Peptides against a protein of PDB entry 2MBZ. Designs and how they scored, part 1

All scores and structures are predictions.

Target 1, 143 residues: chain A of PDB entry 2MBZ
Amino acid sequence: GINLTPEEKFEVFGDFDPDQYEEEVRERWGNTDAYRQSKEKTASYTKEDWQRIQDEADELTRRFVALMDAGEPADSEGAMDAAEDHRQGIARNHYDCGYEMHTCLGEMYVSDERFTRNIDAAKPGLAAYMRDAILANAVRHTP
Positions, changes and structure headers below are counted from each chain's first letter, unless a header gives other numbers.
Peptide ipSAE is a variant of ipSAE made for these designs: the mean of its two directions, with the distance scale d0 fixed at 1.0 Angstrom where the peptide's residues are scored. Compare it only between designs on the same protein; published cut-offs may not carry over.
The geometry check fails a fold that doesn't show the stated peptide or that is severely misdrawn somewhere.

## One batch from the design tools (peptide; made by RFdiffusion4; aimed at target 1 A34 H94 C104 L105)

Design b1_p17_6
Amino acid sequence: ARRAAAALAFAAAAAAA
Pose (drawn by RFdiffusion4):
Order: C-alpha cells, then structure tokens, then sequence
Structure b1_p17_6 (pose): chain A 143 residues (1-143), chain P 17 residues (1-17)
C-alpha cells in the first residue's frame, strides 16, 4: 500500500504511523467492498501521492474549522459543499467513495476515538461537523 | 494538522465502505 519509510511517513503523514495499523484496520470491519477497489489503487501509491493528500487534507481543516468559528451550521452551503469537496477528494484518491459510502465513514468514525483523536488533532467535534455536512450533502443529491 | 490529515487519508484508503 503505502510502502514508505518512517522518515517519509513523517514528512508525509506527520507523526502518524498508519502502517502499524495496516492489518489492524480490517480487524475493525475488514468486510467492505470499496477497500478492495482501493487496495488496487493504493497498490503503487507513493510518498508524493500520499503527501499530495495531506497538504490537501490540511486545507480542509482551515476552511471547515473556520466555518465552525463563524458559528455557521454544518448543513450550510459552505459546510455541505466542503463535505462534497471531501467526498470527491477521498473518492478520487482511492476508488470512488460514493455518497452513501462516504456517509458510512462519517459515523463509523465517531465510534473509534482513535480516529477522532487523530482527526480532531485539529479541533474537537470536527468529525461530527463533517458527518452532518456530508450527510446533508448526500441528501440534496439523493433522489 | 498533519496527523489529522494523515488519519483521514489512511482511513479513506483502508476503511473504504
């Protein structure tokens, strides 16, 4: 998958070691189909592809988090759009985490506080803010 | 911030629904 050195993972993922939990991830659910399509796509991903996503993800925080500061609701245009923005980003980066799929991630993320702590490192409750943004975004698209 | 971004990227790759 990532097949990176500890140094690269640092320069890329920062102080986050996903490889250690590589096989541990399937322990949680390990039952998804999209993971199959993703592994095929992440089969050769390099540090650049991985770093490209990070710099991209960082940008997600400032805007999302900035929306929180202004006190605007997550189902807001800017917030939901930010959610739609997240979808295409994480979808085109692995296979195509559809809307319905993108939502599975939103709440299955609140369950494991490991993800939240690592994700909220930017700010607490961001996971909840995004889920609703993604959930609402999926609704305005859902037939 | 980087750690958060890393968690998101890895979760999207390895936890894909």
Amino acid sequence: as target 1 above (143 residues)
Amino acid sequence: ARRXXXXLAFXXXXXXX

## One batch from the design tools (peptide; aimed at target 1 V25 T32 H94)

Design b1_p18_4_s1 (made by RFdiffusion4, then SolubleMPNN; its pose is not in this set)
Fold by OpenDDE base, seed 1:
Structure b1_p18_4_s1 (fold): chain B 143 residues (1-143), chain A 18 residues (1-18)
Amino acid sequence: as target 1 above (143 residues)
Amino acid sequence: SRARKRAAGALAFLGRAF
């Protein structure tokens, strides 16, 4: 799990607590490569590491919201670049994330209400916009 | 499968925005 004090966890994640899902994740996906990779990578993360990850996520959220507000299509270079950065962030911090995996994540964002609510808290329709950008980015990078 | 990969994706972001 996340090896932070309760105070540190609150400082980094606020009202969110990823550790609340640890048992469910282990029960459902403990035998997957993604699970093993994520546990191995995150086991050594400090508060600063987690804060960096949150900062990166916040920046990406702002980028997508700005793109939506500007009326940029989800298949614009800006939106696809943001999707690529999202994919790379997952790969760097958690587990190998190819374009097929990323596409599956995009679909989850619009099909799992837990994700949809959390994402759309920043802007209604953001999850769908991200999904579309993820798909477009996957297409342009797939030979 | 897509279902398995979708499920695996939840490992990183459940409890967070995305």
Scores: peptide ipSAE 0.109, ipTM 0.786, DockQ to the pose 0.090
OpenDDE base, seeds 2, 3, 4, 5: peptide ipSAE 0.085, 0.102, 0.099, 0.109; ipTM 0.743, 0.787, 0.786, 0.792; seeds 3, 5 fail the geometry check

Design b1_p18_4_s2 (made by RFdiffusion4, then SolubleMPNN; its pose is not in this set)
Fold by OpenDDE base, seed 2:
Formats: C-alpha cells, sequence, structure tokens
Structure b1_p18_4_s2 (fold): chain B 143 residues (1-143), chain A 18 residues (1-18)
C-alpha cells in the first residue's frame, strides 16, 4: 500500500483512497511485471512524491481539456505530445510503459466505467479524447 | 492482450484520472 498516514493520504488523494483497490489490483494484476515495478518504485515514495504525481496528472488533465476546448483533434501534434508526456510520466513514476501498453491503458479508460467517470469529471469525453491521442501518438512512433 | 491492458490501468489507480 501507500506508505502515508491517514491524514497525509487525505491531503494528497482527498476522498479517493487508492488502497481501497489494493485487493482488486493484486487479484487482477499481481502477477504482472507492471505490478512488480510499481510496487518497487512506490515503496520509497514520500508524501511529496505522491503530491508531485497528482500535480503532474492535474496539469496533464488541464492540458488535454484546453486542447479539447480549442477544438484540436486528438491526432494533432499538441494532443499527441500530451499523450507522450502521459506515457513518460507513467514510465517515470510506476512502470515501463511502451506504446502498446499505453494504447492498452487508453482503451481501459473508455471501457472501464470507473476510469471513464473519473476522467470525464474534468470534461465529458476526455477519456475518449485521451484514448484517441494515445493511439495517434503510438501510431506516429511506430512507422 | 486484454489482461495486459487492464494490468497497467489499475496501477494507475482505479477511479483516478491517471
Amino acid sequence: as target 1 above (143 residues)
Amino acid sequence: MRARKRAAGALAFLGRAF
């Protein structure tokens, strides 16, 4: 689990407790390399590390929302660059995230209602937009 | 393929914009 006090967890994650999903995560993905890598990396994370990760996610969300509001297509350079930054953020903070893995994540964002609802809380259709940008970014890096 | 797809997503916190 996340090595924070209950108070620190609330400060960083608010009403969302990621540890509520620990059992489901272990059951579904406990035997994957991604799970192992994430557990190894995050074991040393401080409150400040988790806060940084949340801040990075929030910034990326704002960036995608701004692109959508501007009417930029999901296969625009701006949207694909945001998708690339998202991929790299996952790679730095959690686990190796190649373009195939990233595409899989994008599909999950639109196929798992829990992800869709949470992402679309920022803007309706954001999950689909991210999925499309992720796919476009993967395609341009796989000629 | 479907199993790998979901594995990475839960580590990105189920229910988070991640």
Scores: peptide ipSAE 0.088, ipTM 0.769, DockQ to the pose 0.088
OpenDDE base, seeds 1, 3, 4, 5: peptide ipSAE 0.087, 0.080, 0.081, 0.083; ipTM 0.772, 0.760, 0.769, 0.764; seeds 3, 5 fail the geometry check

Design b1_p18_4_s3 (made by RFdiffusion4, then SolubleMPNN; its pose is not in this set)
Fold by OpenDDE base, seed 1:
Structure b1_p18_4_s3 (fold): chain B 143 residues (1-143), chain A 18 residues (1-18)
Amino acid sequence: as target 1 above (143 residues)
Amino acid sequence: SRARKVAAGALAFLGRAF
């Protein structure tokens, strides 16, 4: 799990504890390469590492919201760049994330209610906007 | 498969915003 004290967890995640999903994740994906990579990468993470991950996610959220507020299309350079940063963040912090995997994640954001609800809490329609930007970014990077 | 990748990709962010 996340190797933080209860105080550190609260400082980083607030009242949300991602470790509550540990058993579900293991049962559903424990035999996948992504699971192995994630466990290996995150095993040594400190509070600072997790905080950085949260900060990166928050910044990305702000970027997407700003793009939406400005009326920028999801296939704009700005939106696709934000999607690329999202993909790279997943790859750095958790598991290898190519464009195909990223596209699958984008589809999950609009098809899994838990993700849709959490993402759209920042702005209604954000999950769909992200999905579209992820798709556009994948297309432009496909030779 | 696409379905398997969707499932596998969810693990790091399950229950989170991103």
Scores: peptide ipSAE 0.099, ipTM 0.762, DockQ to the pose 0.088
OpenDDE base, seeds 2, 3, 4, 5: peptide ipSAE 0.092, 0.079, 0.088, 0.096; ipTM 0.770, 0.740, 0.768, 0.767; seeds 2, 4, 5 fail the geometry check

Design b1_p18_4_s4 (made by RFdiffusion4, then SolubleMPNN; its pose is not in this set)
Fold by OpenDDE base, seed 1:
Structure b1_p18_4_s4 (fold): chain B 143 residues (1-143), chain A 18 residues (1-18)
Amino acid sequence: as target 1 above (143 residues)
Amino acid sequence: MRARKVAAGALAFLGRAF
């Protein structure tokens, strides 16, 4: 799991404890390459590493919200660039994330109510907007 | 096939907003 003290975990994640999902993740995906890569990458992460990941995610959320508020379509250059940054963030921090994997993640965001609820807490419809931007970004990079 | 990738992708972000 995340090798932080309870205090450090609270500082980074607040009341959300990602370790509550560890058993579910292991049971469902413990035999996947993504699981192995994620465990290997994150095993040595410090509090500062996790904080950086949170900051990057928050910044990306703000970008998508700003695009939505501006009325930019999900297939705009701005939205697709934000989707690309999202994909690259996953690849850098967790596991190899090609465009096919990324589109699957986008579909999960609108199909798993836990993700939808958490994402849409920032703005209603954000999960769907992200999914659409992810799809558009995948299309432009896989002609 | 797609379902497996969706499942694998959940690893880093289960319950997260990103």
Scores: peptide ipSAE 0.083, ipTM 0.754, DockQ to the pose 0.088
OpenDDE base, seeds 2, 3, 4, 5: peptide ipSAE 0.082, 0.073, 0.077, 0.081; ipTM 0.760, 0.732, 0.756, 0.757; seeds 2, 5 fail the geometry check

Design b1_p18_5 (made by RFdiffusion4)
Amino acid sequence: AAARKAAAALAFAAAAAA
Pose (drawn by RFdiffusion4):
Structure b1_p18_5 (pose): chain A 143 residues (1-143), chain P 18 residues (1-18)
Amino acid sequence: as target 1 above (143 residues)
Amino acid sequence: AAARKXXXXLAFXXXXXX
């Protein structure tokens, strides 16, 4: 998958070692179909592809988190759009985490506080803010 | 650094948890 060195993972993922949990991940659910399509795509991903996503993800925090500061609701245009923005980002980056699928991630993320702590490293409750943004975004699209 | 760690967790989760 990532097949990176500890140094690269640092320069890329920062102080986050996903490889150590590589096989551990499927232990949680390990039952998804999209993961199959993703592994095919992440089969050759390099540090650049991985770093490209990080710099991209960092940008997601300022705007999302900045929306929180202004005190605007997550189902807001800017917030939901930010959610739609997240969808295409993580989808085109692995296979195509559809809307319904993108939502599965939103709540299954609140369950394991490991993710939240690593994700909220930017700010607490961000996971909840994004889920609703993504959930609402999926609704305005859902027939 | 913390933002990078947050972004890393998200990206890896999307790659492995999806």

## One batch from the design tools (peptide; aimed at target 1 W29 H94)

Design b1_p21_2_s2 (made by RFdiffusion4, then SolubleMPNN; its pose is not in this set)
Fold by OpenDDE base, seed 2:
Structure b1_p21_2_s2 (fold): chain B 143 residues (1-143), chain A 21 residues (1-21)
Amino acid sequence: as target 1 above (143 residues)
Amino acid sequence: EEEERRRRRRAAGALAFLSRL
């Protein structure tokens, strides 16, 4: 789990407690390489590391929202670049994230209502927009 | 502003959840 005090967790994640999902994540994904890599990397993370990750996520959210507000298609260069940065962020912080994996994650954002609700809290339709941008980015990087 | 901060935290929380998948 995340080795932060309850107070630190609240400061970083607010009302969202990632540890609430630990059992489900272990049950669904515990045998995957991604899970193992994530557990190994995050085991050493400090509060500052988690805060940085949250800040990066917030920035990406703002970028996608701005793109949507500007009317940029999800397959625009700007949207695909944001999707690429999202993929790279996952790769740096958690686990190897290729384009196929990223596409699967994008699909999860729209198929799992919990993800959809959490993502769309920033802007309605954001999860679908991200999914589409992720797919477009994967296509442009796949020969 | 607090509502926007809460929305961002929820979105960031979703990513944190994803980070464990």
Scores: peptide ipSAE 0.108, ipTM 0.728, DockQ to the pose 0.620
OpenDDE base, seeds 1, 3, 4, 5: peptide ipSAE 0.125, 0.104, 0.106, 0.126; ipTM 0.758, 0.723, 0.714, 0.755; seeds 1, 4, 5 fail the geometry check

Design b1_p21_3_s3 (made by RFdiffusion4, then SolubleMPNN; its pose is not in this set)
Fold by OpenDDE base, seed 4:
Structure b1_p21_3_s3 (fold): chain B 143 residues (1-143), chain A 21 residues (1-21)
Amino acid sequence: as target 1 above (143 residues)
Amino acid sequence: SERRRLRRAAGALAWGAAYLL
C-alpha cells in the first residue's frame, strides 16, 4: 500500500485520495496477480517515487490533451505512442500490463463513471479518447 | 484550476493502473 504520511499523501495526490478505493479494490481484485504485484512493488515506494508516478501521469494527460486539441485521431501514431507509454508506465510502476489488460483498463475508463468523470476533468472526452488510443495501440501490436 | 483537474485525472489513472483490471 501507500505508506506515506497524511501530509505527504496530500502533497502528492492533492484532492484525489487513492486510499478511498483500497477496500473496494481489495474486495474485487485482491486475489489477482496484478493486485499482488502492485502491493509488492509499491510497498517500498517513497514520497519521491509516488511523486514521479504522479508526474508521469500528469505528463501523459497533457500529452493526450495536446493530441486532442490538435485534432489528432485516437488511432494516430502519436496517440497510439502515448497509449504505449501509458502501458509501459503501468508495467514499470505497478504490475505486468499486456495489451489485453491495457484494453480492459481502457474499457474501465469509459464504463466506470467515477473514472470517466475524473479523467474528463482534464478535458471532456479524454477517457474515451484514451480508450480508443489504447485499443488502437493494442491492435497494432498484436498479430 | 487546470492543475487540479490534471491531478484528478492523473490520480484516477494511477488508481486504475495500480488496482483495477
Scores: peptide ipSAE 0.104, ipTM 0.725, DockQ to the pose 0.611
OpenDDE base, seeds 1, 2, 3, 5: peptide ipSAE 0.113, 0.104, 0.097, 0.129; ipTM 0.762, 0.722, 0.687, 0.763; seeds 1, 5 fail the geometry check

Design b1_p21_4_s4 (made by RFdiffusion4, then SolubleMPNN; its pose is not in this set)
Fold by OpenDDE base, seed 1:
Structure b1_p21_4_s4 (fold): chain B 143 residues (1-143), chain A 21 residues (1-21)
Amino acid sequence: as target 1 above (143 residues)
Amino acid sequence: SILGFHHMYYGGAAARLRRRR
């Protein structure tokens, strides 16, 4: 799992323990390349690395919320750019994430109620907005 | 952020979904 002390985990994640899903993920998707890549990359992460990842994700969430509040369409340049940054962040920090993979993630955000609920905690409809932006960005980059 | 967590732990799900398409 995440190689942090309980104290460090609390400092970074608060009351949320991401390791609570480790067994489920291993059981369902442990044989996938994405899983293996994530485990390999994150094995060396420090507390500072995890904090950076959290900060980046929070910033991205704020960007999407701001776009929604401004009434920007999910296929706007701003929304697609945020989706692209999201994709690149996943690729840097977790696993190879091409546009097809990213689209699959977007679909999961709206198809799995746990994802939808957790994402929409920031703003109702955020998961759907992200999915649409992800798809638009993928289309934009498709030759 | 929940986004960071989801990518860390559910990337495998996305890979499976891709293979099923």
Scores: peptide ipSAE 0.154, ipTM 0.736, DockQ to the pose 0.048
OpenDDE base, seeds 2, 3, 4, 5: peptide ipSAE 0.140, 0.123, 0.120, 0.104; ipTM 0.752, 0.701, 0.736, 0.689

Design b1_p21_5 (made by RFdiffusion4)
Amino acid sequence: AAAATAAAAAAAEYIALYTPH
Pose (drawn by RFdiffusion4):
Structure b1_p21_5 (pose): chain A 143 residues (1-143), chain P 21 residues (1-21)
Amino acid sequence: as target 1 above (143 residues)
Amino acid sequence: XXXXTXXXXXXXEYIALYTPH
């Protein structure tokens, strides 16, 4: 998958060691189909592909988090769009985490506080803010 | 919905590990 050195993972993922939990991830659910399509795509991903996503993800926080500061709702245009923006980003980066699938991530994320702590490292409650943004975004698209 | 979750859960967690914030 990532097949990176501790140094690269640092320069790329920062102080976050996903490889250690590589096989541990499937322990949680390990039953998804999209993971299959993703592994095929992440089979050769390099530190650049992985860094490209991080710099991209960092940008997600400022805007999302900035929206929180202004006190605007998550189902807001800017917030939901930010959610749609997240979808295409994580979809084109692995296989195509569809809307319905993108939502599965939103709440299954609140369950394990390991993700939240690592994700909220930017700000508490961001996970909830994004889920609703993604959930609402999926609704305005859902037939 | 449970089937969709089963189809997306492991990928979601994998993606979350490799797209942290």

Design b1_p21_5_s1 (made by RFdiffusion4, then SolubleMPNN; from b1_p21_5, 13 letters changed)
Fold by OpenDDE base, seed 1:
Structure b1_p21_5_s1 (fold): chain B 143 residues (1-143), chain A 21 residues (1-21)
Amino acid sequence: as target 1 above (143 residues)
Amino acid sequence: REEVRRRAAAAAAYAAATSPL
């Protein structure tokens, strides 16, 4: 799990505990390279590292919300660029994330109600918008 | 609203980290 005290976790994540998914992740993907890479990388993360990851995620969320508010389609350059940054962020912080993997993550955002609710807390329909942007970004990079 | 965005972003980011194929 995340090597932070309860107080540090609260400071970084607030009332959201990402470790709530640890057992499910282990059960479903514990034998994958992605899981292993994530465990190895995050084992050395400090509070400051986790805060940086949250800041990056916050910025990405703001970008997507702004695009939606502006009426930009999910296959716009702006939306696809935000999706690309999301993919690259996963690659830097957690595990190798190709376009196929990213597409599967996008589908999970809309097919698993737990993730949909969490994402859409920022703006209704955000999960679907992100999924569509992820798909569009994958398509433009794999013609 | 910022707190809500942070929670959503955290969920999305950690979902990616915790839900590999």
Scores: peptide ipSAE 0.096, ipTM 0.714, DockQ to the pose 0.060
OpenDDE base, seeds 2, 3, 4, 5: peptide ipSAE 0.103, 0.097, 0.087, 0.081; ipTM 0.728, 0.749, 0.722, 0.715; seeds 2, 3, 4, 5 fail the geometry check

Design b1_p21_6 (made by RFdiffusion4)
Amino acid sequence: AAAEEAAAAAAYIALHTVPRP
Pose (drawn by RFdiffusion4):
Structure b1_p21_6 (pose): chain A 143 residues (1-143), chain P 21 residues (1-21)
Amino acid sequence: as target 1 above (143 residues)
Amino acid sequence: AAAEEXXXXXXYIALHTVPRP
């Protein structure tokens, strides 16, 4: 998958070692189909592809988190759009985490506080803010 | 069923999209 050195993972993922939990991930659910399509795509991903996503993800925080500061609701245009923005980003980066699928991530994320702590490292409750943004975004698209 | 089709990928994707502080 990532097949990176501890140094690269640092320069890329920062102080975050996903490889250690590589096989541990499927322990949680390990039952998804999309993961199959992703592994095929992440089969050769390099540090650049991985760093490209990080710099991209960092940008997600400032805007999302900035929206929280202004005190605007997550189902807001800017917030939901930010959610739609997240979808295409994580979808085109692995296979195509559809809307319905993108939502599965939103709540299954609140369950394991390991993700939240690592994700919220930017700010607490961001996971909840994004889920609703993504959930509402999926609604305005859902037929 | 849809959740089962998306859960493991969600977790995997989350590990590789964690933003840096």

Design b1_p21_6_s1 (made by RFdiffusion4, then SolubleMPNN; from b1_p21_6, 10 letters changed)
Fold by OpenDDE base, seed 4:
Structure b1_p21_6_s1 (fold): chain B 143 residues (1-143), chain A 21 residues (1-21)
Amino acid sequence: as target 1 above (143 residues)
Amino acid sequence: SLYDKAAAAAAYALMTTIPRP
């Protein structure tokens, strides 16, 4: 689980506790390389590390929302660049995230209602927009 | 936010892999 005190967890995640899903994550992905990499990387994370991850997520959310508000297509350079930064953030913080893996995550954002509700809390349709941008970014980077 | 602090959701997948379709 996340190596933070209850107070630190509250300061970083507020009412949302990622460790609530630890059992489900282990059950579904415990035998994957991504899971192992994530456990290894995050084992040393401090409160400041987790806060940075949350800040990056917030910034990316705002960026996608701004693109949507501006009417930029999900396959625009701006949207694809945001998707690329999202992919790189996953790779930096959690596990090696190739373009195929990224598209799988994008599909999950629209197929798992828990993700959809969470993401769309910022703006209706954001999950679908992100999925489309992720796919477009993957396509442009696939020979 | 992808980890929305106010709502419980399966945001754990940012840290895990999803099987290929």
Scores: peptide ipSAE 0.060, ipTM 0.714, DockQ to the pose 0.077
OpenDDE base, seeds 1, 2, 3, 5: peptide ipSAE 0.058, 0.063, 0.052, 0.055; ipTM 0.721, 0.723, 0.732, 0.714; seeds 1, 2, 3 fail the geometry check

Design b1_p21_6_s4 (made by RFdiffusion4, then SolubleMPNN; from b1_p21_6, 9 letters changed)
Fold by OpenDDE base, seed 2:
Structure b1_p21_6_s4 (fold): chain B 143 residues (1-143), chain A 21 residues (1-21)
Amino acid sequence: as target 1 above (143 residues)
Amino acid sequence: SLRDRAAAAAAYAAALTIPRP
């Protein structure tokens, strides 16, 4: 779980409590290397670490929204670069995230209504755009 | 913003909710 006080959690995540998903995550993916790596990395995270992660996520969200607003295709260099940064951010903060794993995450964004709804809160269609950019980025890195 | 927070939360949740490859 997240080692923050209720007050700190509220400051960082607001109404969202990632620990509400702990049981589901453990049940569905508790036997994966990604889960193990994430638990190991995040065990030492401070409030400032979590805030940084949230700030990075906000920045990427703004980048994708800006790309969409500008009419940039999801397979544009800009969109694929944003997807790459997203992948690297996951790798840095949580677990090794190869292109196949990243593609799976992208598919989850559009197949799990909880993620779709939350992501699209920033802009309708954002989840699908991210999925497409993630896929394009994976393709360009697969010779 | 609220929407940014929601998106960040979703991204974080996605990082925790690891799909099996």
Scores: peptide ipSAE 0.097, ipTM 0.735, DockQ to the pose 0.068
OpenDDE base, seeds 1, 3, 4, 5: peptide ipSAE 0.090, 0.084, 0.081, 0.085; ipTM 0.724, 0.740, 0.708, 0.718; seed 3 fails the geometry check

Design b1_p21_7_s2 (made by RFdiffusion4, then SolubleMPNN; its pose is not in this set)
Fold by OpenDDE base, seed 1:
Structure b1_p21_7_s2 (fold): chain B 143 residues (1-143), chain A 21 residues (1-21)
Amino acid sequence: as target 1 above (143 residues)
Amino acid sequence: EEEERRRRRRAAGALAFLSLL
């Protein structure tokens, strides 16, 4: 799991414990390369690394919300660029994330109510907007 | 500060699932 003390976890994630999903993730994806890569990469992460990852995710959320508030379509350059940054962030921090994988993640954000609820806590419809931006970004990068 | 804590919980929820994948 996340190699932080309970105190460090609280400082970074508050009352949220990311390790609560460990068993489900292992059951669903434990035999995938993504799972292996994530376990390998995150094993060495410090509190500062996790805080950076959290800050990056918060910034990206704010960008998507701002785009929605401005009325920018999910297939706008701004929305697709935010989706690309999201994909690259996953690739740097967790596992190799190609456009197909990213599209699959986008679909999960709208099909799994837990993801939808967590994402839409920032703004209703954000999960769907992200999914659409992810798909549009994948399409524009498909030769 | 409450908004920042709320943002952290939201990002942690999305990241938690991704970080364990």
Scores: peptide ipSAE 0.153, ipTM 0.748, DockQ to the pose 0.508
OpenDDE base, seeds 2, 3, 4, 5: peptide ipSAE 0.139, 0.131, 0.128, 0.126; ipTM 0.740, 0.726, 0.732, 0.735

## One batch from the design tools (peptide; aimed at target 1 I119)

Design b1_p22_2_s3 (made by RFdiffusion4, then SolubleMPNN; its pose is not in this set)
Fold by OpenDDE base, seed 2:
Structure b1_p22_2_s3 (fold): chain B 143 residues (1-143), chain A 22 residues (1-22)
Amino acid sequence: as target 1 above (143 residues)
Amino acid sequence: MEEEERRRRRRAAGALAFLSRL
């Protein structure tokens, strides 16, 4: 799991406990390359590393919300750029995330109610907006 | 085959996203 004290975990993740999902993730995906890559990368992460990841996620959320509030389409340059940054963040911090994998993640955000609820906590419809931006970004980068 | 692989990759990515708050 995440190598943080209970106190550090609370400071970084607050009410979201990633350990609640560790068993489910291992049972469902423990034999995948993405799981192995994530375990290898995160094994050495410090509290500061996890905090950075949360900060990056929060920044991305703010960007998407701002785009939505401005009425920018999910296939706008701004929304697609935010989606690209999201993809790159996953690739740096967790596992190789190509455009196909990213589109699969986007679809999960709207198809799994747990993800939808967690994402839409910032703004209703954010998960759908992200999915659409992710798809648009994938399309523009696919020859 | 391709749709099943896509569904498997989607699910794998999703479960990891829960851990990462992605």
Scores: peptide ipSAE 0.114, ipTM 0.731, DockQ to the pose 0.052
OpenDDE base, seeds 1, 3, 4, 5: peptide ipSAE 0.114, 0.099, 0.111, 0.111; ipTM 0.734, 0.705, 0.731, 0.717; seeds 1, 4, 5 fail the geometry check

Design b1_p22_3_s1 (made by RFdiffusion4, then SolubleMPNN; its pose is not in this set)
Fold by OpenDDE base, seed 2:
Structure b1_p22_3_s1 (fold): chain B 143 residues (1-143), chain A 22 residues (1-22)
Amino acid sequence: as target 1 above (143 residues)
Amino acid sequence: EEEERRRRRRAAAALAFASWAL
């Protein structure tokens, strides 16, 4: 799990403990390379590392919301670039994330109600917009 | 302050799954 003190966890995540999902994640993906890579990387993360990851996620959310508010299609260069930055962020922080895997994540955002609700709390339809941008970005980077 | 806490919870929940999801 996340090796932060209760105080550090509170400072980064508030009253929310991400480790509450560890058992479900292990049950669903515990035998994958992605799980192994993420466990190995995050084992050394400090409070500052987790805070940076949160800041990156917040910035990406604001960027997608701004694109939606501007009326940019999910297959616009701006939306696809935001999707690419999201993919690269996953690759830096968690596990190697190719375009096919990224597309699978996008589908999860709209198929798992927990993801949809959490993402759309920032803006209704954000999960679907992200999924569409992720797919468009994958298409432009594949033959 | 409450908006910041809600945003952190949303991001943390999303990351908890996305960090290992396929």
Scores: peptide ipSAE 0.118, ipTM 0.742, DockQ to the pose 0.446
OpenDDE base, seeds 1, 3, 4, 5: peptide ipSAE 0.126, 0.102, 0.098, 0.117; ipTM 0.747, 0.732, 0.727, 0.748; seed 1 fails the geometry check

Design b1_p22_5 (made by RFdiffusion4)
Amino acid sequence: AAAAAAARKAAAAMAFAAYAFA
Pose (drawn by RFdiffusion4):
Structure b1_p22_5 (pose): chain A 143 residues (1-143), chain P 22 residues (1-22)
Amino acid sequence: as target 1 above (143 residues)
Amino acid sequence: XXXXXXXRKXXXXMAFAAYAFA
């Protein structure tokens, strides 16, 4: 998958070692179909592809988190759009985490506080803010 | 610097979550 060195993972993922939990991930659910399509895509991903996503993800926090500061609701245009923005980002980056699928991530994320602590490292409750943004975004698209 | 590191860790977790589940 990532097949990176500890140094690269640092320069890329920062102080986050996903490889250690590589096989551990499937332990949680390990039952998804989209993961199959993703592994095929992440089969050759390099540090650049991985770093490209990080710099991209960092940008997600300022805007999302900035929205929180202004005190605007997550189902807001800017927030939901930010959610739609997240969808295409994580979808085109692995296979195509559809809307319904993108939502599965939103809540299954709140369950394991490991993800939240690593995700919220930017700010607490961000996970909840995004899930509603993504959930609402999926609604305005859902028939 | 610490904030940037934290933001990077958050972004890495996102990417890992996407890798893990998608």

